# Designs tried in a protein design run: peptides against a protein of PDB entry 4QMF. Part 163

Target 1, 175 residues: chain A of PDB entry 4QMF
Amino acid sequence: ESSFMTLFPKYRESYLKTIWNDVTRALDKHNIACVLDLVEGSMTVKTTRKTYDPAIILKARDLIKLLARSVPFPQAVKILQDDMACDVIKIGNFVTNKERFVKRRQRLVGPNGNTLKALELLTKCYILVQGNTVSAMGPFKGLKEVRRVVEDCMKNIHPIYHIKELMIKRELAKR

## One batch from the design tools (peptide; made by RFdiffusion4, then SolubleMPNN)

Design b2_p29_4_s1 (from b2_p29_4, 12 letters changed)
Fold by OpenDDE base, seed 4:
Structure b2_p29_4_s1 (fold): chain B 175 residues (1-175), chain A 29 residues (1-29)
Amino acid sequence: as target 1 above (175 residues)
Amino acid sequence: MEEEKKEKEDEELLKELMEEIEELERKKE
């Protein structure tokens, strides 16, 4: 039997409490057990004797990781689908200066969120920028592109250049 | 000042690209 645990920040507690019954129900369909520990501030998922697909525990692991990083449940639960992958990109270690970090993170979002929207459209991914992480969900190819753009943004390469590249590639693929 | 100028240029480019993306999305409907 396999088990995975993820810690969550205190500010996420109230939300997790409200949706935990839905989490339990979603995982019960796969015979995965789950526990919300409010004292420790953790979520745990584990296989049971009745778990049919042993690989589903990895998706359950990813589910609680996404939830811990503020991904809403209706989006996060899609990770249980076979065609859905995710990535949690740590961005907090690229820059030590807090102000510089905030500026670069804001560039990823862009004016009115348009930069992020463009990236989501071009990669066919869901992307959430929160705190010291970027959570993404979508096809593997798209996720690889998202990670590159996100990391490069934190390395002071503006996302617009990658967006332009992706647009060109998209147009070329139509020919 | 140079960084601010570049940011403005990037913003203008983004606006153009977003318009193109919006047009592409409309064509899919």
Scores: peptide ipSAE 0.030, ipTM 0.567, DockQ to the pose 0.041
Fold by OpenDDE base, seed 1:
Structure b2_p29_4_s1 (fold): chain B 175 residues (1-175), chain A 29 residues (1-29)
Amino acid sequence: as target 1 above (175 residues)
Amino acid sequence: MEEEKKEKEDEELLKELMEEIEELERKKE
């Protein structure tokens, strides 16, 4: 039996309670058991004797990881698809000054979220900026690009420069 | 056809977004 557990912050408890039946149903289709522990503040996924594909437990692990980092269930559940990968990028340790951290994080999102939307389109990823982490879902190549842009943003390289580069690369690929 | 349509829409949106971002940066907003 394989088992994985993740802790979630207290502010996420209410939401997780509301969607847990949907999580259970989604994982039941793959014969993966799951438990929400409100006392510990944890989510657990486990293989069962009926689990056909042992590799699905790794996707279930990623599902609860994404849910713990505020990814909505309708998006997070897509991790169970064969071609979908994810990454959780820690951004909180790049800058010690709180004000500078907030400003750089805001640059990643941009006005009306347009900077982030552009990055999502160019990388074919879903991206969520929350607290001290950025969660991304998509193809592996796209995820690698997202991590580069996110980390560089926290190192004071504005995302627009990478967006321009990605746009140029996209145009060249059409030739 | 649906994929091609989406690609064109994405390209237009990307262009608009880039122009908007550049304008806001120039205005220091």
Scores: peptide ipSAE 0.043, ipTM 0.615, DockQ to the pose 0.579; fails the geometry check
Fold by OpenDDE base, seed 3:
Structure b2_p29_4_s1 (fold): chain B 175 residues (1-175), chain A 29 residues (1-29)
Amino acid sequence: as target 1 above (175 residues)
Amino acid sequence: MEEEKKEKEDEELLKELMEEIEELERKKE
């Protein structure tokens, strides 16, 4: 029997309450139990005696982790699919200066979110920048690329350079 | 048909972004 717990910030509570029945239903299909603790501010997933696939608990763990980081349920629940992977990239520890952190984080998003959207398209990933983390969902290859771009951005390498490279590679692959 | 439409829209977006990237690169030089 395996159990995983994830804390969530207070501002996420109202949303999690509204979608928790959907979370429960999705996990019930896999015989995974779940608990939303509003006092502690935590989500827990647990295997049951009826859990057939022991690996599904890891996906359930990832689900609550994604939800805690503001990924909306319709997107986060896709993690339960066999072909879907995710990554939660911690970005808050790369820069000590708050203003510098905010500036670099904003570069990931870009004007009107276009930089991030381009990165999503090129990597075939879903990407959400929230607080001190970047959450990504997609194929492993794409996730690897996302992590590289995100971490390099926090190291003061502008995402535009990587995006340009990816665009060039994409065009070359079409030929 | 819906997927094809989305792919076309994505390609157009990427083209626009490429132009923006080029402009930004020129300003940095």
Scores: peptide ipSAE 0.030, ipTM 0.563, DockQ to the pose 0.868
Fold by OpenDDE base, seed 2:
Parts: structure tokens; sequence; C-alpha cells
Structure b2_p29_4_s1 (fold): chain B 175 residues (1-175), chain A 29 residues (1-29)
């Protein structure tokens, strides 16, 4: 039997409580057990004797990881789909200066969120910038590009540069 | 049909975003 646990921040507790029945229901379809521990502030997923697909536990692990990082349940639950992958990119350690960190993180979002939206479209990913992490969901190829753009942004390479490159590549692929 | 429609909408959005990005780049220069 396999088990995975993820800690979540206190501010996430209220939301997780509200959606936990939905989490349980979604995982029950795969015979994966789950536990929300409000005292410890953790989520746990476990295989059961009835779990047919052993690989689904890894997706369940990813589900609780995404939920811990503020991804909404309706989006996070898509990780259980076979064609969906995810990545949680830690961005908080690239810059020690808080103001510089905030500025670079804001560049990922851009004016009215347009930079982020463009990146989502070009990579076919969902992307959530929250706190010290960027959570992404989508195809592996897209996720690779997202990580590159996100990390480079924290390294002071503006996302616009990569977005332009991706746009050009997309246009070339259509020809 | 719905997928094609969405793709067209996304393409239009990307064009708009590209224009906005280009404007932002011009302002940075």
Amino acid sequence: as target 1 above (175 residues)
Amino acid sequence: MEEEKKEKEDEELLKELMEEIEELERKKE
C-alpha cells in the first residue's frame, strides 16, 4: 500500500474543508482513500485493497499537492486525467530582496494578467501564481516551457521575450 | 465545432495580446 502526505498552510484550511467531500468523491472513483487532518494541517492519500491502477496514487499525490498550493478544486481534480500533468515551481528562493521578488513575480502576471494568459495559451497550460510557487497543469511539453519562463523571469529575463519566441514558433508550426 | 471556435477565439486573443506586448516593448525602449 502506498501513501502520500502534503502539508498545507493555515490560510488554506477553510477552503480545503469546504471541498474535501468533493475530493473524497473524486478519489473514491479510483478507490483511493484520503484524509484531511486539520490539527496537523495535512492531506493524505492512500491506496486501498480495491485500488486497481497503482499509478493513480501518484496523481492523487499531485492533486493534494496542487490543492495545498491554492489551486482550486475544479482545476486541480483534472490532474486525475491521463493526459494531464502538473508542476509546482518554487520561485521564492531566486531573489532575496522582497521588493525585487514581488516585481519579478508581477512580471509573470503582467498588466491585467495578460502576460500569464498569453503564456497559458501558448503552452496550453493552466498557470497559477501564488505566494512563493507557480503551479502549472497541462501537457509535459507545455509544462517544460512554463518552468523555463517562470524560472527565467525570477532570474530577471522578462517573460515577454519568451512569449514572443513561443508566438513565432506557433506561427511557424502552422505553416 | 466548439474546439475550432475556441481555437479561433484564442488566436484572436493572442493577436490582441501581441499588439499590447509590442506596445509595452516600445515603451521600454
Scores: peptide ipSAE 0.032, ipTM 0.571, DockQ to the pose 0.736

Design b2_p29_4_s2 (from b2_p29_4, 14 letters changed)
Fold by OpenDDE base, seed 1:
Structure b2_p29_4_s2 (fold): chain B 175 residues (1-175), chain A 29 residues (1-29)
Amino acid sequence: as target 1 above (175 residues)
Amino acid sequence: MEEKKKEEEDEKLLKELLEKIEEELEKLK
């Protein structure tokens, strides 16, 4: 039997309680067991004797990881689909100065979220910027591009330059 | 058909975003 556990922050507890029945139902379809521990502040997924596909446990692991990082359930549950991958990018260690960190993180979102929306469209990914992480879901190629843009942003390369490059590449691919 | 419609919508939105991005790039110069 395989099992995985993920801790979640306290501010996420109330939401996780409200959607946990839906998580259980989604995982039950694959005969994956799950536990929400409110005392420890953890989520656990594990295979059972009835689990048919052993690989689904890795997707279940990713599901709870995404949920812990504030991805809403209707989006996070899509990770159980075969063609969907995810990445959780840690951004908190690139800059020690809090003000500089916040400024660079805000550049990923941009005015009215336009920068982030453009990046999502160009990479065909869902992207959530929250706290010290960026969560992304989508095709592997798109995820690789997202990670590059996100990390470069934290290294003081403005996302807008990458977005422009991706737009040019997209235009060229139409020919 | 649904995929084509989504692609068209995304393309329209990208064109709109392009203008905004170009404006922001100009501000950074």
Scores: peptide ipSAE 0.172, ipTM 0.744, DockQ to the pose 0.683
Fold by OpenDDE base, seed 4:
Structure b2_p29_4_s2 (fold): chain B 175 residues (1-175), chain A 29 residues (1-29)
Amino acid sequence: as target 1 above (175 residues)
Amino acid sequence: MEEKKKEEEDEKLLKELLEKIEEELEKLK
């Protein structure tokens, strides 16, 4: 049997409580057991004797990881699909100055979220910027691009330059 | 003061660029 656990912040508790039955039902379809521990502030997923596909536990691991990082359940649960991958990018360690961190993180989102939306469209990914992490879901190629843009942004390379590059590449690929 | 002005100028330029990118993305839909 395989088991994975992730911690979640206190502010996420209320939401997780409200959707946990849905999590349980989604995982039950794959015979994966799950536990929400409100005292510890943790989520656990575990294979059972009835688990048909042992690899699904890795997706279940990713599900609780995404949920811990504020990805809404209707989006996070898509990770259980075979064609869906995810990445949780830690961004909190690139800069020590809090104001600089906040400024660079805001650049990822941009005015009215347009920068992020543009990046989502170009990479075919879902992207959530929250706290000290960026969560992304989509194809592996797209996820690689997202990670590059996100990390470079935290290194003071503005996302707009990558967006322009991605647009050019997309146009060239249509030829 | 000079650093703030430069940041504001850069922000304006980036907004213009983003608008152009948004227009192009809309055409690609």
Scores: peptide ipSAE 0.130, ipTM 0.640, DockQ to the pose 0.038
Fold by OpenDDE base, seed 5:
Structure b2_p29_4_s2 (fold): chain B 175 residues (1-175), chain A 29 residues (1-29)
Amino acid sequence: as target 1 above (175 residues)
Amino acid sequence: MEEKKKEEEDEKLLKELLEKIEEELEKLK
């Protein structure tokens, strides 16, 4: 039997308690067991003897990983679909200076969230910037572009440069 | 002084680019 566990921060506890019955129902359809441990602050998913699809446990792992990183349940549960992939990009280790980190992270969002919205549309991905990670969900090609933009942003390459490039590529692909 | 001027020019350019991105974002909706 396969099992995966992820820790979640205390500020997520109330929300996770609220949606946990929905998590359980979604995973029950695939015969995956799940446990919310409020003492440890963890979520666990586990295969059962009735689990038919061996790959679904990996998607269940990704589900709890996304939930731990503040992705809302209605979005996170889409990871159980065959055509949906995800990536959790760690951004906290690129810059040691906290102020520089916050500034570069904010560039990913941009004024009124327009930079992030543009990136989401261009890559056909959902993107959430939270804490020391960026969570993304979508097609593999889109996820690859998101990771490049996010990591380069933390390396002081402004996202607008990549967005402009992606926009040009999109226009060329329509021809 | 030259570094500050360059930063200001870069900021202006980025603002202009962002406006263009906003226009394109509306087209993509």
Scores: peptide ipSAE 0.116, ipTM 0.640, DockQ to the pose 0.035
Fold by OpenDDE base, seed 2:
Structure b2_p29_4_s2 (fold): chain B 175 residues (1-175), chain A 29 residues (1-29)
Amino acid sequence: as target 1 above (175 residues)
Amino acid sequence: MEEKKKEEEDEKLLKELLEKIEEELEKLK
């Protein structure tokens, strides 16, 4: 039997309580048990004797990880699909100056979220910028690109540079 | 056919987004 636990911040508690029955139902389909501990502020997923696919526990692990990082359930639950991968990119430690951090993080989103939307389209990923992390879901190749762009952005390489490159690559791939 | 159409739509949207992003960047310079 395998189990994984993740802590979640207090501000997520109310939401997690609200959707936990849905989480339970989704995981029950795979015979994965789950526990929401409001005292500890943790989510746990566990295989059971009835778990048929042992690999699904890793996806369940990812599910609770995503939920802890503010990904909404309807999106996060897609991680249980075979073709879906995810990444949680820590961005909080690239810059010590808070103002600089905020500015660089905002560059990922861009005016009206256009930068982020462009990146999502180019990588075929879902991307959520929240707090000190960027959560992404999508194909592995796309996730790799997202991580590169995100980390480089925090290193003061403007996302537009990568977006242009990705657009060029996309155009070339159509040939 | 539907996939191609979607790709074309995405491409159009991407171009529009890029243009908007570039415009905003120029304003910030």
Scores: peptide ipSAE 0.194, ipTM 0.751, DockQ to the pose 0.592

Design b2_p29_4_s3 (from b2_p29_4, 15 letters changed)
Fold by OpenDDE base, seed 2:
Structure b2_p29_4_s3 (fold): chain B 175 residues (1-175), chain A 29 residues (1-29)
Amino acid sequence: as target 1 above (175 residues)
Amino acid sequence: MEKEEEEKKNEELLEELYKKIEEELKKLE
């Protein structure tokens, strides 16, 4: 049997409690067992004797990872679909200066969230910026683009330059 | 047809978003 566990921050506890029955139901369809440990602050997923697809446990692992990083359940549960991938990009270690970190992280979102929305449209991904991570869900190609933009942003390359590049590529692909 | 219409709407939205982002950047420069 395979098992994966992830820790979640205290501020997610209330939300996770409210949606855990839905998590259980979604995973039951694949014969994956799950446990929410409020004392430890952890989520666990496990294969059972009835688990048919051994690969689904990896998607279940990703599900709890996404939930731990504040992705809402209706979005996170889509990871169980065959055509959906995800990436959790750690951004907290690129910059030691807190103010610089906050400024660069804010650039990912942009004025009125327009930068983030543009990136989502261009990459066909869902993107959530939260704390020291950026969570993304979508096609593999799009995820690679998201990671590039996110990491470069933390390295002081403004996202607008990548957006411009992606828009040019999109226009060329239409021809 | 529905997917094509959605894509067209997304393209228009993207162009509008990009224009807004560029304008905001110019104000910061």
Scores: peptide ipSAE 0.309, ipTM 0.792, DockQ to the pose 0.629
Fold by OpenDDE base, seed 5:
Structure b2_p29_4_s3 (fold): chain B 175 residues (1-175), chain A 29 residues (1-29)
Amino acid sequence: as target 1 above (175 residues)
Amino acid sequence: MEKEEEEKKNEELLEELYKKIEEELKKLE
């Protein structure tokens, strides 16, 4: 049997409590067991003797990982679909200066979230910027593009340059 | 047909978003 655990921040506790029955029902369809530990502040998923697909435990692992990083359940649960992948990009270690970190993280979102929305459309991904991580869900190719843009942004390459490049590529692909 | 319409709308939205991003960058420079 395989099991995976993830810790979650205290500020997520109330939300996770409210949706945990939905998590349980979603995972029960795949015979994956799950536990919410409010004392430790952890979520655990585990295969059972009735688990048919051994690969589903990895998706369950990703589900709790996404939930821990503030992805809402209706979006996070889509990870259980075969055609959906995800990536959690750690951005906290690129810059030691807090002000510089906040500034670069804000560039990724942009005014009114326009930069992030453009990136989501171009990559066909869902993207959530929260704390020291960026969570993304979508096709593998799109996820690779998201990671490149996010990491380059933290390295002081403005997302607009990548957005322009992706728009050009999109136009060329239509011809 | 629905997919084609959605793609067209997304293209128009992307152009609008890109324009807005460029305008905001010019203000910061």
Scores: peptide ipSAE 0.299, ipTM 0.785, DockQ to the pose 0.612
Fold by OpenDDE base, seed 4:
Structure b2_p29_4_s3 (fold): chain B 175 residues (1-175), chain A 29 residues (1-29)
Amino acid sequence: as target 1 above (175 residues)
Amino acid sequence: MEKEEEEKKNEELLEELYKKIEEELKKLE
């Protein structure tokens, strides 16, 4: 039997409690067991004797990882779909200066969220910027692009550069 | 067909978004 555990921050507890029945139901369809430990502040998923697809436990692992990083359940649960991949990009370690970190993180979102929206459209990904991580869900190729843009942004390369590049590539692909 | 229509709409939206982003960047610079 395989199991995976992830910790979640205290501020996420109330939300996780409200949606945990839905998590359980979603995982039950795949005969994956799950446990919410409010004392430890952890989520655990594990295979059972009835688990048909051994690989689904990896998706369950990703599900709780996404939930821990503030991805809402209706979006996070899509990770259980065969064609859906995800990435959790750590951004908190690129700069030590807090103000610089906040400014660069804000650039990912942009005014009125337009930068993020453009990136989502271009990569066909869902993207959530939260705390010290960026969570993304979508096709593998799109996820690679997201990671590049996110990491470069934290390295002081403005996202608009990549957006322009992606738009050009998109236009060329239509020819 | 629906996918194609969505893609066209997305293209238009992207153009608008890009323009807005550029405008906002100019204000910040």
Scores: peptide ipSAE 0.319, ipTM 0.797, DockQ to the pose 0.593
Fold by OpenDDE base, seed 1:
Structure b2_p29_4_s3 (fold): chain B 175 residues (1-175), chain A 29 residues (1-29)
Amino acid sequence: as target 1 above (175 residues)
Amino acid sequence: MEKEEEEKKNEELLEELYKKIEEELKKLE
């Protein structure tokens, strides 16, 4: 049997407790067992003898990974769909200066979240900027684009450059 | 038809968002 475990930060505990029954119900449909350990601060998913699709455990793994990084359950649970992929992008190691890190991270979101919304539309992804990670869900092509924009932003390349490029590509695709 | 309408709406929204982002950049620079 296959098993995967993910640690979550303390600030996430309260929320995870409130939605864990929903997690259990969603995974039960696929005969995947799950455990929330509040002492260790971990989530675990496991296959059972009744698990018919062995690949679903990998999606369950991704589900708890997303939940640990503050993705809301109604969005995170979509990872169980066949056409949905995800990526958790670590951004904390690109810049050592805290102030510079915060400023560059804020550029990903932009004023009133406009930058992030534009990126979501252009890539057809869900994107959440939280702490030292950016979580994204969507098609593989879109996820690759998100990762590029996010990493470049942390390298001091403003997202507006990529947004312009993606908009041009979108227009060209209409022809 | 629904997909096409959504795409048009998204295009308009993107143009508006892009304009807003550019304006904010000009103010900050």
Scores: peptide ipSAE 0.295, ipTM 0.784, DockQ to the pose 0.606

Design b2_p29_4_s4 (from b2_p29_4, 13 letters changed)
Fold by OpenDDE base, seed 1:
Order: C-alpha cells, then structure tokens, then sequence
Structure b2_p29_4_s4 (fold): chain B 175 residues (1-175), chain A 29 residues (1-29)
C-alpha cells in the first residue's frame, strides 16, 4: 500500500481542521484514507485494499500538498480531476534580501492583482502567491508557462513582458 | 451555458487588462 505525508505550517492548522471532513469525504469516494495529525502538523493519504485506481494516490498526494500551501479546499480538490495538474514553485531562495524579495513577489501580483489575473487567464491556470511559494493548477502547458514567468520574475525579469508575449501569441492564434 | 458565460466574461476582462498592461510597459521604458 502507498502512503504520502506532507507537513503544514502552524498558521494553516485552524483552516485545515475546519475543512478536514470535506477532505475525508472527497477522498473516500476513491477509497483513499487520510489522516490529519495536529500534534506533528502533518497530513497523510494512503491507499486501501478497496482503492480501485492506484494512480489516484498521486493526486491525493498533490491535494494535501496544495492544502499545505494555503490553496482553498474548493480549488485544491479539483486536482482529483483527470485533466487537472498542479505545481508548487519555491520562490524564497532566489533573493536573499527580504525587501527585494517582497518587491519582486509583489510584481507577480501587480496593482489590484491584475497582473496575476492576466497570467491566470492567459495560461488557463489558477495561481496563488503565498509566502515563499506559488501554487498553480491547470493544464501542463499552462503550468510550464506559469513556472517560467514566476521564476523569471524572481530573477528580476518583470512579468509584464511575458504577459505581453502571451497576449501576442493568443492574438495570433485567433487568426 | 455557465462555462460559455464565464469565458465571455474572461475575454472582456482580458481586453481591459491589455490596455492596462500597455500603460505599465510604457512606464517601464
């Protein structure tokens, strides 16, 4: 039997407790067992003897990973769909200076979140910028584009240039 | 129908965002 565990930060505990029954119900449909350990601060998913598709455990692994990184349950649970993939991009190690880090992270979001919204629409992805990670959900092609934009932003390439490029490509594809 | 309506709304938003992005690019020059 396969098992995966992920740790979550303390500030996430209250929310996870609130939605854990919903997590359990969602995974029960696939005969995947799950455990929330509040002492250790961990989530675990496991296959059971009744698990029909053993590959679903990988999606369950991704589910708890997304939840640990502050993705809301109604969005995170979509990872269980066959056509949905995800990526968790670590951004905290690109810049040592905290102020520079914050400024570059803010560029990803932009004024009123419009930069991020544009990127989401152009890549057909959900994107959440939180702490030292960016979580994304969507098609593989879109996820690849998101990772490029996010990492380049942390390397001091403004996301607006990539967004413009994506817009041009989109316009050309309409012809 | 709901998916199509959402798509239309997204397209409208993208048009508005395009203008904003062009302004931002100009400011970065």
Amino acid sequence: as target 1 above (175 residues)
Amino acid sequence: MEAEEKKKKDEELLKKLYEEIEKLLEELK
Scores: peptide ipSAE 0.058, ipTM 0.647, DockQ to the pose 0.718
Fold by OpenDDE base, seed 2:
Order: C-alpha cells, then sequence, then structure tokens
Structure b2_p29_4_s4 (fold): chain B 175 residues (1-175), chain A 29 residues (1-29)
C-alpha cells in the first residue's frame, strides 16, 4: 500500500470541504481512498487492495497537491487523465525582498492578465499564479517552457521576451 | 546617458511586444 499526504493553508479549507465529495468520487473510480483532515489541515490519498493501476496513486498525489495550491477542482481533476501532467513551481525563494517579489510575480500576469494568457496559449498549459507557487497543467513540453519563463521572471528576466521567442517559434512551425 | 537610452529602448520594445501579444490573442480566439 502507498499513501501521500499534503498540507493546505487555512484559507483553502472552506473550498476543499465543498468539493471533497467530488474528489472522493473521482478517486473511487480508481479505487484510491482519500481523507480530508480539517484538524491537521491535510489531504491524504492511498491505494487500496482493489487499486489496479499502481501509477494512479502518483496522479492522486498530484491532484491533492494542485488542490492545496488553489487550483479549482474541475481543472485539477484532469490530472487523473493519462495525457495530462502538472508542475508546481515554487517562486517564493528566488527573491528575499517582498516588494520585488510581488512586482516580478505581477509581471507573470501582466496587464489585464494578457501576459499569462499568452503564455497559456503558446504552451498549451493551464497556469495559475497563487501565493508562492505557480501551478501548471498540460503537456510536458509546455510545462518545461512554463517553468523556464516563470523561474526566469523571478530572476528578473521579463516574461514578454520569452513570449516573443515562443511566438516566433510558433510562426516558424506553421511554415 | 547610455543606461537611460537603453531603458527607453527596452520600454519601447516591451510596448511593441505587448501589441503583438494582443494581436496573437485575437488570432487565437
Amino acid sequence: as target 1 above (175 residues)
Amino acid sequence: MEAEEKKKKDEELLKKLYEEIEKLLEELK
């Protein structure tokens, strides 16, 4: 038997309570058990004697990880699909100055969210910027690109330069 | 003077890039 646990912040508790039955139902299809511990503030997933696919527990682990980082359930549950991967990029440790951190994080979003939307479209990923993490879901190639852009942004390389590069690559691929 | 000119050029470049992003978003709709 295998099990994984993740902690979630207090502000996420209310939402997790509302969707936990849906989480349970989604995981039951794969014979994965799950527990929401409101006292500890944790989510746990574990295999059962009826779990057929041993790899699904890793996807279940990723599911609760995504949920803990504010990804909505309808999006997060897609991680259970075979063709879907995810990445949780920790951005909080790149910059010690809070103001600088906030400024660089805001650059990922950009005016009216257009920078983030462009990055999502170009990488074919879902991207959520929340707190000290950026959560992404999509193909491995796209995820790799997202991580590069996100980390470089925290290292003071403006995302728009990478986006331009991706735009050029896209145009070249059409020819 | 060189540093200020570089900053100005970078700002102009960023402006142009955002315009291109907006066009891309329109095309992808």
Scores: peptide ipSAE 0.068, ipTM 0.629, DockQ to the pose 0.035
Fold by OpenDDE base, seed 4:
Structure b2_p29_4_s4 (fold): chain B 175 residues (1-175), chain A 29 residues (1-29)
Amino acid sequence: as target 1 above (175 residues)
Amino acid sequence: MEAEEKKKKDEELLKKLYEEIEKLLEELK
């Protein structure tokens, strides 16, 4: 049997309590057990003797990881689908200056969220910028591109340059 | 002087790219 645990911040508790029955039902379909510990502030997923596909525990692990990082349940639960992958990118350690961090994180979002939306469209990924992490869900190729853009942004390379590159590549692929 | 010129060029480029992004967003609606 395999087990994975993820801690979640206090501000996420109320939401997780609200959706936990839905989490349980979704995982029950795969015979994965789950526990929400409000005292510790943790989520745990476990295989059972009835778990048919042992690999599903890894997706369950990813589910609770995404939920801990503020991804809404209706989106996060899609990770249980075979064709869906995810990545949680830690962005909080690239710069020590708080103002610089906030500024660079805001660049990922851009005016009216258009930069982020463009990146989502070009990579075919869902992307959530929250706190010290960026959560992404989608195809592996797209996720690789997202990670590059996100990390480079935190290294002071503006996302627009990568987006332009992706736009060019997209146009070339149409030929 | 060189740094200021580079900054100006980058700002102009970004402005153009944002316009292109806006067009892309409209096309993909």
Scores: peptide ipSAE 0.068, ipTM 0.634, DockQ to the pose 0.035
Fold by OpenDDE base, seed 3:
Structure b2_p29_4_s4 (fold): chain B 175 residues (1-175), chain A 29 residues (1-29)
Amino acid sequence: as target 1 above (175 residues)
Amino acid sequence: MEAEEKKKKDEELLKKLYEEIEKLLEELK
């Protein structure tokens, strides 16, 4: 039997409590057991003897990982679908200066969230910028693009350059 | 219908963003 555990920050506790029954129900469909430990601040998923698809536990692992990083349940649960992949990009290690970190992280979002929206559209991904991570869900190709843009942004390459490139490629594909 | 509406909205947003991006790129040069 396989088991995975993830910790979640205290500020997520209230939300996780409210949606945990939904998590349980979603995982029960795949005979994956789950536990919310409010004392430790952890979520655990594990296979059971009735788990038919052994690979689903990896998706369950990803589910709790996404939830821990503030992805809403209605979006996060989509990870259980076969065609959906995800990536949690750690951005906190690229910049030690807090102000610089905040500025670069804000560049990913952009004015009115337009930069992020553009990136989501062009990559066909869901993207959430939260704290020290960027969570993304979508096709593998799109996820690769997201990671590139996100990491480069934290390395002081403005996302606009990549977005421009993606837009050009998109226009060329229409011809 | 929902998918079609979403696609239309996405296209409109991308058009607006394209213009903004061009301006931003010029400023960054």
Scores: peptide ipSAE 0.058, ipTM 0.651, DockQ to the pose 0.784; fails the geometry check

